# Peptides against a protein of PDB entry 8HF1: the designs that were tried, part 65

Target 1, 320 residues: chain A of PDB entry 8HF1
Amino acid sequence: NVMLYATKPTEVMVSFPHQEQVLTVTRLISAEIEKFYVSLDLMNIGVQPIRRSKSLQCLRDPSKKSFVKQLFNDFLYQMKEYGIYAASIAIISLIVEFDIKRRQAETLSVKLMHRTALTLCEKIRHLLVQKLQDMTYDDDDDNVNTEEVIMNFSTPKVQRFLMSLKVSFADKDPKDICCLVFVERRYTCKCIYGLLLNYIQSTPELRNVLTPQFMVGRNNISPDFESVLERKWQKSAIQQFRDGNANLMICSSVLEEGIDVQACNHVFILDPVKTFNMYVQSKGRARTTEAKFVLFTADKEREKTIQQIYQYRKAHNDIA

## One batch from the design tools (peptide; aimed at target 1 V12 M13)

Design b2_p25_3_s1 (made by RFdiffusion4, then SolubleMPNN; from b2_p25_3, 8 letters changed)
Fold by OpenDDE base, seed 1:
Structure b2_p25_3_s1 (fold): chain B 320 residues (1-320), chain A 25 residues (1-25)
Amino acid sequence: as target 1 above (320 residues)
Amino acid sequence: EREEELEKLIEEIEKDEEEFLKELA
């Protein structure tokens, strides 16, 4: 029972300014996705054969259009919440998914739908990369992965998170670090992982200190979408973290399924704590008084976040 | 009581944030 640990970590709340990144490129991308939704609604893809997959999700999306819209909505969320740099990584995940779906398409109409989605993702990727290059004097793709470009094209939340990592871990022994980063969404794990890889490589003080991994919780909604490869990778990632070959693990909140992660000395909550279970499970990974449990909140949501933490602390004390 | 406990929690959080932000500067 994670609730029975008497040792409470040091809880820190880091505030960040609510900056709506009103960039012309983000408006253009949103408008292109909206135009695509209009075209997608007009596409006649026919009745899709119900694959005998027992997954409730395959039963819920007979048109396969809702899944396409979900991926783009998740991308728009990541672009808003994490910034243009994170969006340039997030779009690659959509490209991979739509290419898989295009290859697995049972009909020409479904193949065309996923191809059109893929073409839009390639256009979005080009717009994002071009905007990242506008800060670089050189057209070299390697030049967009600098600390400066990452920081300038990240949201204030991500900037504060990266600064917190740099200060917390600069020039430390990798063996003394056990860090968890919690995010709400599955696709955010991959996006933040890619961002952290590039940031760590561009930051000399972290390059040989932090070795990140990510873990996507099991989608209870579709066990059939977890490839055998993803399950093997998840087992490998957690084993590397247990063996100390990785010292930073990015996790989605779907860790409700019994993933025994060791006690950590740092826990970062990058997204809002929406449930009592998420609060208790994430906080219960920081088991020493020297352990840090760091929350990120927008200034405008600070009071609401504090009230929510108070309610969770009270509920936790009533059960302990 | 609940308001006083909330005010104490606000003060604690603000102090811990200020100390953590001083390490960032």
Scores: peptide ipSAE 0.213, ipTM 0.769, DockQ to the pose 0.167
OpenDDE base, seeds 2, 3, 4, 5: peptide ipSAE 0.191, 0.164, 0.000, 0.179; ipTM 0.756, 0.745, 0.296, 0.728; seed 4 fails the geometry check

Design b2_p25_3_s2 (made by RFdiffusion4, then SolubleMPNN; from b2_p25_3, 14 letters changed)
Fold by OpenDDE base, seed 1:
Structure b2_p25_3_s2 (fold): chain B 320 residues (1-320), chain A 25 residues (1-25)
Amino acid sequence: as target 1 above (320 residues)
Amino acid sequence: DREEKEKKLVEEIKRDEKEFLELLK
């Protein structure tokens, strides 16, 4: 029971300005997704054969369109919360998912639905990449994966997160680092992982210091939607982190799965702490007084966040 | 300009860290 461990990490709160970056590209992408939803609602995909797998019995016809909309809504969330650079990585996950669904389609109508979604994702990816390239003054270096591009096209939250990593870990011994990064959504793990890989490679002070991995909770997605590759990746990532071959792990809030992760020196909560359990479980990974537990909050939500953390601390101390 | 922006951001983060630690006392 993680609640029983008296953990006294140094708690830190980093504030970030609430900037709604209303880029023309983000407006265009949102409008294209909205147009796609109208077209999707008009698509007759017919009655789908109920596969006798007990786990998929819940995926009736409305669920296939709903799933497509969910993925695009999740993408829009990633773009808003983490910025267009993170969105350029997040869209690749949608491309992969819709290509899998297109190939697995039992009917032509469903195949066409997923193909249309895929075509939209390809268009969105192009729009994002073009916008990232527009800031590279050097026409010759098509490398949109520079520290500058990553920072400029990330939200203030992500900028502060990346800078906090740089300040915390620059030129340190990789063996002395055990870092957890908690995010709310499954898809955020992948896009922040991809962002961190590119950021670390572009940042000399971190290139040989941080080795990131990511772990996605199993419970949020039916095992039927989890690829064999994703399951293998999770097992490998956890093992690499245990063995010290990876020193930064990105996790979704679903630590409830009893994944025994070792005590860490740094715990970053990139997204708002929504539950007492999340607070206790994440904080419970930072066991020493030298360990840091870092929260990120929008300036507008700072006071509310402080009050909420105070209540969680009080409740935790009353149980301990 | 970039280095100055980075320095400023680091200073802001350190300030926020300090302010929060003071609020927790």
Scores: peptide ipSAE 0.318, ipTM 0.860, DockQ to the pose 0.718
OpenDDE base, seeds 2, 3, 4, 5: peptide ipSAE 0.316, 0.176, 0.263, 0.161; ipTM 0.862, 0.629, 0.830, 0.628

Design b2_p25_3_s3 (made by RFdiffusion4, then SolubleMPNN; from b2_p25_3, 12 letters changed)
Fold by OpenDDE base, seed 1:
Structure b2_p25_3_s3 (fold): chain B 320 residues (1-320), chain A 25 residues (1-25)
Amino acid sequence: as target 1 above (320 residues)
Amino acid sequence: ARREREEAEVEELKEDEKEFLKELE
């Protein structure tokens, strides 16, 4: 019962400016997705056979259209919450997913639907990469993965997160680091992982200090094959983190399934804490007084966030 | 200019940390 240990980590709240960076490219991408939704609604894909997979009734949209829309809505969320650079990585996850679904398509109409979605993802990827390149003054360095590009095309939340990592871990011994990063959404884990790999590689002070991994919660919606690969990868990532071969783990908040991760000295909550359980489970990973539990809040939501955390602390102390 | 912005942001992060700790007391 994680509730029994009154964890007393040092709680930290980092504020970031609420900037709606409405770039022309983000408007173009949103408009292309909206046009695609209109086209998708007009597509006749027929009645899809309900594959009775025995496990939990994830209502696989019998139309398969709602799932396509969900992935693009998740992408739009990531682009808004994490920025254009993160979006350029997030779109790759959609490309992979739609290519798998295109190959697994039972009908030509479903195959065409996923192909059209894939074509849109490639267009979006091109628009994002082009925008990242347009700000690289060096015509010769096709490398959009510089610290400067990452920072300039990240949201203030991600900028503050990356700075917090740099300040916390610059030139430290990798063995002294056990860091968790909590995010709300499954696809955000992969996106932030890719962003961190590139940021760490471009930041000399972190290059040999941080070794990131990610852990995706068991999504019962994933096809059996993806779920097996993800389970194998998850087990490997957890083992690397336990063995000290990785010292930073990105996790989705769906850690409800009993992943016994060791006590960590740093816990970052990149997304808003929406539930008491999320607060207790994430904070419960920081068990020492020297451990840091870092929250991120927009300036506009700071007071509300503080009040919410205060209520969670009080509720936790009343149960402990 | 970038280093100065990074240094300013680091100081702002330390101030935010200190302010939040006081608000939790």
Scores: peptide ipSAE 0.265, ipTM 0.836, DockQ to the pose 0.724
OpenDDE base, seeds 2, 3, 4, 5: peptide ipSAE 0.152, 0.027, 0.169, 0.108; ipTM 0.596, 0.533, 0.758, 0.764

Design b2_p25_3_s4 (made by RFdiffusion4, then SolubleMPNN; from b2_p25_3, 12 letters changed)
Fold by OpenDDE base, seed 1:
Parts: sequence; C-alpha cells; structure tokens
Structure b2_p25_3_s4 (fold): chain B 320 residues (1-320), chain A 25 residues (1-25)
Amino acid sequence: as target 1 above (320 residues)
Amino acid sequence: DRKKKLEELVKEIEEDEKEFLKLLE
C-alpha cells in the first residue's frame, strides 16, 4: 500500500481590515434602490403567462419582480464586498440583463418595469463613474481605469487580493502560471474579471504576464437562463485555460459539476469558505507542495476562519 | 508614497502568512 502522500499545497491566510466604506455615494445608491423597491411593489404587472419552461425558477417568480430585486440585491452585495470600482463594472451586467428582459417582455407593463429598472441602473452607473472621476484631473473615461483609482475605490479585501497577485506574479513567465480565483456568486465572476482586466492593463509588471478568463458555473436551477452564448463562452474559456492561452481563471463556487480544470499552482479564495465541499474542491486544484492556496479573511473573523479551516482539514484527513 | 504603501502591504501579507502557518502547526 503506497500511501500516495497527497502533496498538500501551502495554505496562506491574508487578513484585511473590516472597513465599512460608508461613502455618500453608496448611501445615495442604496436609498435609490429602496425607493425603487417601493415603486416596484406598487406596480401592477398583471398575471404573467406561465411559460412552459421546465425551469423551476420561472415557476418560482410568476411576478418577475423577485428576479429584479435579486439582481439589485446582488449588486448591493458586490458594492459592499468589493467596493465602488467593482460596482461600476457590476452595474453593467444589470444593464445588459434588464435590456434583454425589456426586449423579451411579453406585456407593456413588464416592459415598463424593466425599463424603469434599466433607468435606475443608468443613474447608478453615472453616480459611480462620476465618483471615480472625482479623483482624476481629466474628464476622460479612460483615466478611471488607473491602478490608483482601482486601488482607492476597492475594499481592503480586493486591495489585498490585487497586491497578492502583483507580488505573486510580477515579471514571471506566463507559462509558469496557472491560477484559479474562487468567488461565491455568479455575477462576481464577471465583475472581478472586468476589474482584473483593467488592473492588469494598468500594471506594467502584470500586463504581459496575466491573461484572465472567467467561468460561470452552470445554474442547475435554470438551465434555460443560460444563453447558448454563455455556454459557448464557458467552453471557450475552459479551452483557453487548458491550452495556456489564459493563465488566470475566475470561477464561482458552483463548480460542483465536474469541470476538469488542470492542477494549478495558485488558488485564491476571494470569498469566505462556507462549506467543506467548497474547501475540498478548491484546495484539490492545488496538488503540489509548491502550490499556494490563499484565503482572505477580515481581521474580526480571523479566529473563526482559522477554526473552520482546521475543522475542514481534520475532516479531509479523516476521509483520505 | 505608493511604493512605500505597497512595501508595507507586502510585509503585512508576509507577516500574516507566517502567523497563519504558525497557528496551523
């Protein structure tokens, strides 16, 4: 019995200060979303035709209002967890989604609901971009994508993540890099991808080193909401990562479906590890002793996180 | 200023890494 000593990756925990960035702009945006929810609850959109979509989600939101609220709640979460810069990218995903739904609207009332949501997203985008521009001397939209603006308008968690990438990969050979970044939410993948593209482009030490890609886990709850385009893009993204054309992949934790991603030398967990399965699946991608498994924790949650990781390690060793 | 802040953050990350490894021993 050759006990294959599974080479365990080096685990690293990076702490960040818990700063509630209570900016005036974030309060204004939250208040505008709350006002919109009151207006949305008063909207009579009538009885929606039950589309014979086999998707359980279409059956759960007959009013289509809960989906609108979910997207804005996810945006508010991203703004809180990742900062104003990330929020300026995240809002674009809402704009795209509400424009699609506006065009697909079966009734004038539903079309108006999605139009109102879209108008709010456009207002939010303007408020965010204006706040990013307040730190730039030039009115040019291109100047908001500097490393300085990205860092100043990111949460401490994102700042530590970006610095960890810079320290880990500055001036390295792109071929020697295989990096995974795990996030909890589907929409966070796109947001962090856009942030990383801009950060890498603005950081000379990374510009020709890191080529990011993202992968959105299959939404098992609504396969019908995954556009054929998203599925094609997901397959292409995985293939680019396998071929070495991309060396950093952002994934949602919903990677439970058997996406055979190669062994990676770096695994970053940007969001809290909430389940044993998430811990094992993410850590199991780092298979060498030289591989790094990096966790991020708020200072106030550090002890709790350490205890949780210890329990996961123990449970993993009892199964192995 | 920016370079110094980066160096301070790198040092803090390295200290956190050392402390984490020590807590897991």
Scores: peptide ipSAE 0.030, ipTM 0.669, DockQ to the pose 0.719
OpenDDE base, seeds 2, 3, 4, 5: peptide ipSAE 0.027, 0.026, 0.000, 0.030; ipTM 0.430, 0.569, 0.257, 0.529

Design b2_p25_4 (made by RFdiffusion4)
Pose (drawn by RFdiffusion4):
Formats: sequence, structure tokens, C-alpha cells
Structure b2_p25_4 (pose): chain A 320 residues (1-320), chain P 25 residues (1-25)
Amino acid sequence: as target 1 above (320 residues)
Amino acid sequence: EEEEEEEEEEELDEEDLENLEKDFI
């Protein structure tokens, strides 16, 4: 009876070769951000509330410097984890966030700090577009070229995920498919969402089948990439997925709990599984029959992750 | 009935564990 309304989806793996080498432009950008941090640390903005540790044992930077560093560090993480083009999208989200803070800002010193951060972010955007541009010698067809650069300017993890996404939904009806993708970090959702948008508008077979939509938790990141203060579109993303307008969801441990959704055909956990409860809930989200469940881990982490999943399954059996 | 349901659940868990050892695209 439970299986009538509940389903045990087939759980499969998608291993990918994990490499440690990185590109030179990554080193250059790291040096540029380090120079910016060193310069900003001494910014000496108008006196701010003292920020100490949780236990007050060690000091902390003012909340605003912490916020700027956090955003830059998130951008660097997105670049380290998901390739150059993931950074190319993420830098636009940083530009929008710094513009919004410039608008919200209430002092000349803080405003100047945010403006200069915007300037550096734009320089980084130009740097990313520059390396992305220095590969058009391969060919001139920007669509297939977008597909090719995405396959080439991405980590094996990103290549393998997008490969599995293409193969799983090559020419199926958009109505027939209902899938979710889970990622860990907040701005990673928007970044990878923009990457999927480019890829959907990069391939002929997937062009009219997949509809990517992303949503995150609190401290709601901006939904657009336009910097126009107000937008005309009003319909929400969750309501879209519930209404079937959107079929590809990019969320980060937000939809896993509580949020009712129709039974989904596929679930992709882009970032490695960490918590038993979250594993159980995410698997349960694939509530439809013949539901497919997908995981992505590094080759080096295969034994560890498989052993951990055995621990989980055995724990389910034990509890039961 | 309950015992048959538990045995079917255990078989499905064992098939899932075998699938975890394999690589799919």
C-alpha cells in the first residue's frame, strides 16, 4: 500500500575523473583578489561595531568587510569547483549584488568601498570573457562553440553532469520529464542555472525540452541578470514547477524538506551527499514510479562514499 | 503479508546496493 503512493527509486552513480591541476589564469585571478584583500583590509571605513568570535575569544573584521570577503570567496569557490565559465556567470551575480548594496548603502566611505569592489568584479568579468574568447580559433559557430567551450572550460565534474543531463533527456517531451538538481552552495545555484541556460541555448536536441528554474532559501539572491531595479515578471519559481511551467529545478537543500512538489522523474545531487536525513528526503522527492536517482562523486572518493552509503542503507535497515 | 513485504524491501535494497557499485551515464 505504501508503494502505491511511495516508491523506491532506482539509485545509480555517475563517477567522474577528478583532477588537481588548475589553469594559469586561475593563479592570476587569485593574485588579483589577494591584492584586493590586502588593500581593502586597511580600508579604514567609518568606525564600525566591534565583531568578535562566537565565543568572543578572537576578534573578527567588521560585518561589511566580512560580507565583501564572503562574496569574493564564494566566487573563487565557484571558479575552483565548476570551471571558468561558471565564474563567468557568477561574476554577474556579484556585480548585481554590489550594485544593490551601493543602492542600499548609507555612507560615502562604504559606498566607495562597494563601488571599487564593483570595478574589480567587472575587471574579473573581462578577464574571464578574455580567456573564453581566446579559443574561438577552433571554429566560428558560436552555438556549437558554446557547447565545445562548456565541455572544455569546465571541470570533469561539470562536464560529466551536463553529459548525463544531455543523455538522460535527449529528445523527450518536456511534459513527460520532471527532474530536480541539488547543489550545496547558495550562489552556485544561480551560477549553474545560468550555465544550463547557455547550454540549453547551445544544443539543438535539448533546446525545447528542458526549462531550468532555480530558487534558494533566505537572504534571497537577486533573480535577474539585468541590474534594472524592478522587473515585470511576477510569477514565482515554486509555483511554476507546481504548474509545470518549469521542469528543471536548481535548488540547494531548500526543496528537500517540506515543500510539496509533484512526483519528479529524476533527481540529480550535483554536490556529494553528506547527511543521512537529507539523503533520505532527497531520494523520497523522486516520489514517482520508475524514478531515477543520480549521484556525483570524485573517483578518489568512490570507496569512501560507497561505504558511507552502505552505512546509510544499513542504518535504514537497522531502524526499520 | 508483512513478512513478504519486508522480504521484497530487502531485495530492492540489495539491488540498489549492486547498482551503486556500477557506473552509469

Design b2_p25_4_s1 (made by RFdiffusion4, then SolubleMPNN; from b2_p25_4, 10 letters changed)
Fold by OpenDDE base, seed 5:
Structure b2_p25_4_s1 (fold): chain B 320 residues (1-320), chain A 25 residues (1-25)
Amino acid sequence: as target 1 above (320 residues)
Amino acid sequence: EAEKLREEELKLEEEELKNLEKDFV
């Protein structure tokens, strides 16, 4: 019985300063969203036709207002946690969602609601892009996707993450890389994916080294309500990562849902580890020889994070 | 010259990262 000594990954914690750089633009955006919520609450959308086939979604949000607020709240979270550059990518996802919903609207009132939400998203996008352009001498949209702009308009957490990627993977063979990046929220996967595409393209040392992909967690809504497109994307993304056509995978709690991924040599936890299961499952993916498991923590939360990880390690050793 | 500057920047970033990375037991 060769006990396969599960090679314990090297566990590293990267600290970042808690800088609430409250930019004027983030305050303006937050204020515009709050004004929109007041307007949204005053909108008479009428009685939504309960179609039996859509009944589950209609039962969850009979006014369809709560879902609109959820998307903007998720955007505000991403802007706070990842920065203005990440927010400029995240807002595009809202634009796409509201445009789809506007086109699918069965009533004029619902169509108007989604149109108003879309108009706000376009205004937010403009405010974000304008702020990114303030660092560029040239009005060309391509100049906002530089390494410098990405770094300067990212939170300290994201800056340390990007630096860790660059240092860890600069000029390495793509075949020697199998990297997982864990995030808390499904929408963050798309946002960080878009950020990484632009960062990798702007960073010569990474351009031919890292090929990112993302997995979106299944909605707790029946897999029947996942768009055929989302399911196709997930399957394709996982397959590309298994085939080595992608070597960096951004994922949320998807691995808790029983999606098996290969053994990785790098695992990054970009967001706080909130559960024992997330710790065990994410760490359990760092299985190669010399695997690295990297946590990111604010300096103010460092001691609390260390204590939490120690408790999880103890609990894991007591079960193993 | 530009490549050497980038290699030096990468070394500085590596040193900064090493200072920020802390092993926790």
Scores: peptide ipSAE 0.389, ipTM 0.875, DockQ to the pose 0.070
OpenDDE base, seeds 1, 2, 3, 4: peptide ipSAE 0.334, 0.326, 0.313, 0.333; ipTM 0.857, 0.853, 0.847, 0.855

Design b2_p25_4_s2 (made by RFdiffusion4, then SolubleMPNN; from b2_p25_4, 14 letters changed)
Fold by OpenDDE base, seed 5:
Structure b2_p25_4_s2 (fold): chain B 320 residues (1-320), chain A 25 residues (1-25)
Amino acid sequence: as target 1 above (320 residues)
Amino acid sequence: SAKELKELELKLEEKNEENLLKDFV
């Protein structure tokens, strides 16, 4: 019963400037995806047999076109919210997914659709990597994973998040750290995980301090997309975090699904808190005496964020 | 109320870039 603990973590609000990353490369990528959507809408993939999959998603798009658009829309969201560096990691997940779907395609038309999507992802990856290399004098692919490149090609929100990690955990004992990072979207967990691996490796003060892991909630809507590998990963990730082999866990919606995560000393909310339940459950994981609960807000949304936190605090006190 | 908002602002530790950097040094 997470609601019963009067946990009074130190609540921190980190502000960041509202900058639209208006880069020419992001506009070009968005325009290429929009052109692809026009082509995708014109593509005849035939009538797919309605497999009796109990998945509500399989009922909504018999053509599987909406699923392809969803993956690119999730990518565009990650590029906008987290920056070009995060997008360079996110695009790899789309490449892997479309290659799997291409191999699993039952028809030539569906195979061609996934191949066209894959070719677009490879082009997007090239454009992103080329833009990351514009700041490096050396053509070596390893040089794009420096602290400087990560920071410069991240959104102000991600920059403040990385700075907050460095300030909070530099040169600390790994055993004294139990950190949760909450994100809204499933695909963001893996993207931020990849970003953190590279950032920690490039930051000497964190390299032997933070061991990140990620977990994704069980998508009740599409259990068919949970590969046996993803389920094994989730079980392993939770166990590693319980055993102290990982001390930073990135998660989405996990607390609403009743996954028992240990009490933590740091909780970061990287994305806006949309529900009272998410606020109470995430804050209720910051249970130690020195626990910190850190929120991020754009300067323009500061007042609205403060009002939302006030309403959630009031509602929590009225139930307690 | 505006007073309750101001009391909440006083109970939130607000950090910007300058405050984050100052806590690191």
Scores: peptide ipSAE 0.045, ipTM 0.591, DockQ to the pose 0.071
OpenDDE base, seeds 1, 2, 3, 4: peptide ipSAE 0.017, 0.015, 0.007, 0.034; ipTM 0.560, 0.539, 0.487, 0.625

Design b2_p25_4_s3 (made by RFdiffusion4, then SolubleMPNN; from b2_p25_4, 14 letters changed)
Fold by OpenDDE base, seed 4:
Formats: sequence, C-alpha cells, structure tokens
Structure b2_p25_4_s3 (fold): chain B 320 residues (1-320), chain A 25 residues (1-25)
Amino acid sequence: as target 1 above (320 residues)
Amino acid sequence: AEEELKKLLEEIEKKNEENLLKDFV
C-alpha cells in the first residue's frame, strides 16, 4: 500500500568525506579477530547430539562457528561504517549474545568456544574504551559519553548525521517531531540507538527534544523465547512511537513486513539505498512537501547515488 | 562555532538541494 502514494518530500543529500580512519586500534582489533578466526577453525567443537525437537534450533556444529564469525564480521562492519564510539556500543551486543550462547551450550567444547569469543569481545571493549578515554584524560567512564568524544570517534557519515539532527531539531517542540532513521542491519539499529541516547543526553539542545526508540526487523528463523521478547519489544516500540512517547524511530530495512508506521516529517537514510523497495518504502513515510527525506553519501559515491536515486524516482513515477 | 557550523550545514544543505535540483532536471 505505501507504493501507491506519490510522495513529494524535500529530498536532501548530505555528502561526507571518505575518510578511512586508519586508527592503530582498529587495525589491532581487526588483527585480533583474524587470529581468533584461525584459532576458531582449529577448534574441535565435537558432534552435537541431534535433539529430536522439530524446531530449526539444531544448528549443526559448522553453523555455530559460522554464526560466531558472522557476529564479528558485523562488528567489523559497524566499526568501519560508524566509527570507534559506535563500535564500543556494538561490542556490548556481542558480549551479551556470546554469554547467552555460552549458557545455552550443550557441550563443553561449544561452551569453551563461546567463552573464547567472549574473552576477545572484552579485550576489544577495553581497547575501544581506552581509546575513547585518551581524549578526556579522565578515567571516569561517564566522561567518554560527551558530545565531543561521540563526534570525534564517529565516522564522517555519523558526524554529519548527528549534526543534521542537531540542526533540524535543536530546541524544537517534541510533539512537532516525527523522525525515522533507516539503517541496513538489525544490529546497527541497537548500536545507533545507544549512540543517540548518549548523544542526546550530552547535547542540551536535544535532551528534552528527541526520544529515540528502535525497531529490529522480525527474525523469522526461530520461535525461541528471545524471538518472543523481540516481538514484544517491537510491538512496544511501535506503540510508543504511535502514542508520541518516542519521536525518533531507528529501523532496519526489514520494514518489508508491513510495519504500519505513521507519516513522518523527517526520514534519514543513514546507509546506502540498495533497493528500489527500500527507496519507495522509506520515502513513502515522508508524505508532505515540508517533510525531509535525507540521504547520506560519500563524496566519491555522490554521482552514483544521484544516478541511482534518479532511476528510482523514474521507476516510481512509472508505477504510480 | 556552533552557529557557524549550523550556517555551514545550512549552506551545504542548500547547495546540495540546488545541486540535487540541477542533477535531477
């Protein structure tokens, strides 16, 4: 149904410099993860007893190693795309995930694998936090959550996003704000949510203005208790946003499953628009001419982004 | 510095809007 509305929001493209922050800490972290992959490949996790339960939970042993690698690859992506500050939040999600899996481990070998992954995550967290503290000259963990630290340890994309939020919403009435932030990955929703909570709390002009919430797309894979909690959280987050108890919603591209979100006056696309459906669905949330649809692009990708958006506009007009 | 940054961002937004309008025409 969103496809049927010819939406004419004001489209804005924010460019950012392609700065590969070649920080020594990011190289060290990447090298530690690569060393861990070599060790992980050598780990004998044994053959797990096939539990007779018909649920898709019987992830064969190779899939458990693959899942560990996926989480670290997702972390490395977030560190690269969003910066060290975002990575310091993202690593906590890995710690939680590996601790859950360690507790759920059916074998000592699998328990040890998740424990080793957890130990690496704690080392990574320490390296990240230490690097954030290098700016504050203070050992107080509260001092790493300043606007300055967040900005300085964020990628140019995230810096421009935070600046765009500050410029757009400083000292505004919270009731006049309905903002969507689209990201590609479900883990990015939680990471950017944590970053925004800290940024808003450290930014007086936003502290009483923006109330963020996040929504993770449905994980169709397992009806596990975690999936019930995630479903409850999603319903609660959507309801808070509908009721105006939250005025900024971070969501992944998995809005494909018919999340009825109200029309918004701001839509930020933090990650590249990879599909026509993502373009139409996200833009379809900015319904008025006064609504802003904001894209972020690296300077080097600007022309390609413009051409892609033009093709999406044309294709959308041909079906409307 | 913040007002200068706000103005710079508004100028960048405006230039980007003007360029987007030129690039989409």
Scores: peptide ipSAE 0.039, ipTM 0.543, DockQ to the pose 0.035
OpenDDE base, seeds 1, 2, 3, 5: peptide ipSAE 0.019, 0.005, 0.021, 0.026; ipTM 0.435, 0.401, 0.495, 0.511

Design b2_p25_4_s4 (made by RFdiffusion4, then SolubleMPNN; from b2_p25_4, 11 letters changed)
Fold by OpenDDE base, seed 2:
Structure b2_p25_4_s4 (fold): chain B 320 residues (1-320), chain A 25 residues (1-25)
Amino acid sequence: as target 1 above (320 residues)
Amino acid sequence: EEEELLEELLKIEEEEEENLLKDFV
């Protein structure tokens, strides 16, 4: 009988205007990536020697070009969905990954491919940082990490998310906060984590209130080796969140695998809820009496989103 | 050896990401 009072979290839908940030810089970056894809297709990287170590088979696939394209496509998605400020953080992960792959390259042709990708990432980073600096009128404060710069170069979705955090958590006791932020993609976790660190540091009302952490999904790229350090890091991040050393956790779809995260009082769904399982599991983390479950939707998609959430609520009530 | 080298390379990746993030902050 005690299990019956699952206090249904208060569901909140935050609408945002669908504004494409059509900046000249985003068009230039997209055009440079497309030119790079043409160049990449012309590169002869040869047949990679299949060394017999079974564990590295997935990383050694002729997919090396496909993986390079996937990373740039994920970057383009992040720039579009989260804005230029988030893209300036996201490009750093690409720089690191291509530098590692350049150092690990068994052939000169593969080394050159990753070096060319790295050079493009450095150019993209410069273009993004320069565009962020163009708003800092004061020559003396090259600090692109102000609340104003973050807000102005974020998409309306991210702006509404940051405003929702500020309104929800300004001047609260950090011990009373247990917040989950769900995102669709693995790389978005790191990107939004970096954005939140800078936003929290630039926002006095949040600086000593929110301590973010992230968790990266297992499912996407390399099952074996990324899995050990990611498992160690995930365990550490989860432990920090359980111990209250972190009070905001950014998660991708991994919570579908039943990671035991504590009951939270706030759950934000930053990206569209695409599956019934994601809806049930994310909502099922909002277990406190005053728990809020916050969804973000474009104004143009509001009706479609309401209908989809209604269908998920109905399906959940029919199973419960 | 390959696992330790990959763990070391991924630690270097995390340190390089963290340092690049620190240089960006």
Scores: peptide ipSAE 0.010, ipTM 0.389, DockQ to the pose 0.012
OpenDDE base, seeds 1, 3, 4, 5: peptide ipSAE 0.008, 0.008, 0.000, 0.008; ipTM 0.404, 0.378, 0.336, 0.372

Design b2_p25_5 (made by RFdiffusion4)
Pose (drawn by RFdiffusion4):
Structure b2_p25_5 (pose): chain A 320 residues (1-320), chain P 25 residues (1-25)
Amino acid sequence: as target 1 above (320 residues)
Amino acid sequence: TELTITEETETVGDFSVTYEILEEE
């Protein structure tokens, strides 16, 4: 009876070769951000509330410097984890966030700090587009070139995930497919969403089948990439997915709990599984019959992750 | 209960993906 309305989806793996080498432009951008941090640390904005540790044992920077550093560190993480083009999208979210803070800002000193941060972010955007541009010698067709650069300017993890995404839904009806993708970090959802938008408008077979949509939790990141203060589109993403308007969901542990959704055909956990409860809930989200469940881990983490999953399954058996 | 791993390969054009299937015995 439970299997009537419940389903044990087939759980599969997608291993990918994990490498440690990084590109030189990554070193250059790291040096540029370090120079910016060193300069900003001494910004000496108007006196701010003292921010100490949770236990007050060690001091902390003012909340605004902490916010700027946090955003830059998130951008660096997106670049380290998902390739150059992932940073190319994520830098636009940083530009939008700094422009919104400029608008919200309430002092000349803080405003100047945010404007200069915007300037550096745009310089980084131009740097990313520059390396992305210095590969068009391969060919001139920007569509297949977009597909090729995405395959080449991305970590094996990103290449493998997008490969599995293409192969799983090559020419199926968009109506027939209902899939979710889970990622860990906040701005990673928007970054990878923009990457999927580019790839959907980069391949002929997937062009009219997949509809990517992303949503995150609180501290709602901006939904656009336009910096126009107001937008005309009003319909929400969760209501779209419930209404079938969107079929590809990019969320980060937000939809895993509580949020009712129609039974989904596929679930892709892009970032490695961490918590037993979240594993159970994410697997349960693939509530349809013949549901397919996908995981991505590094080759080096294969034994550890498989042993952890065995611990989980045995724990499920033990509890039952 | 033992955990086993099998493989399935899917192809589309020049693109392929090998899936590791997890089963209990």

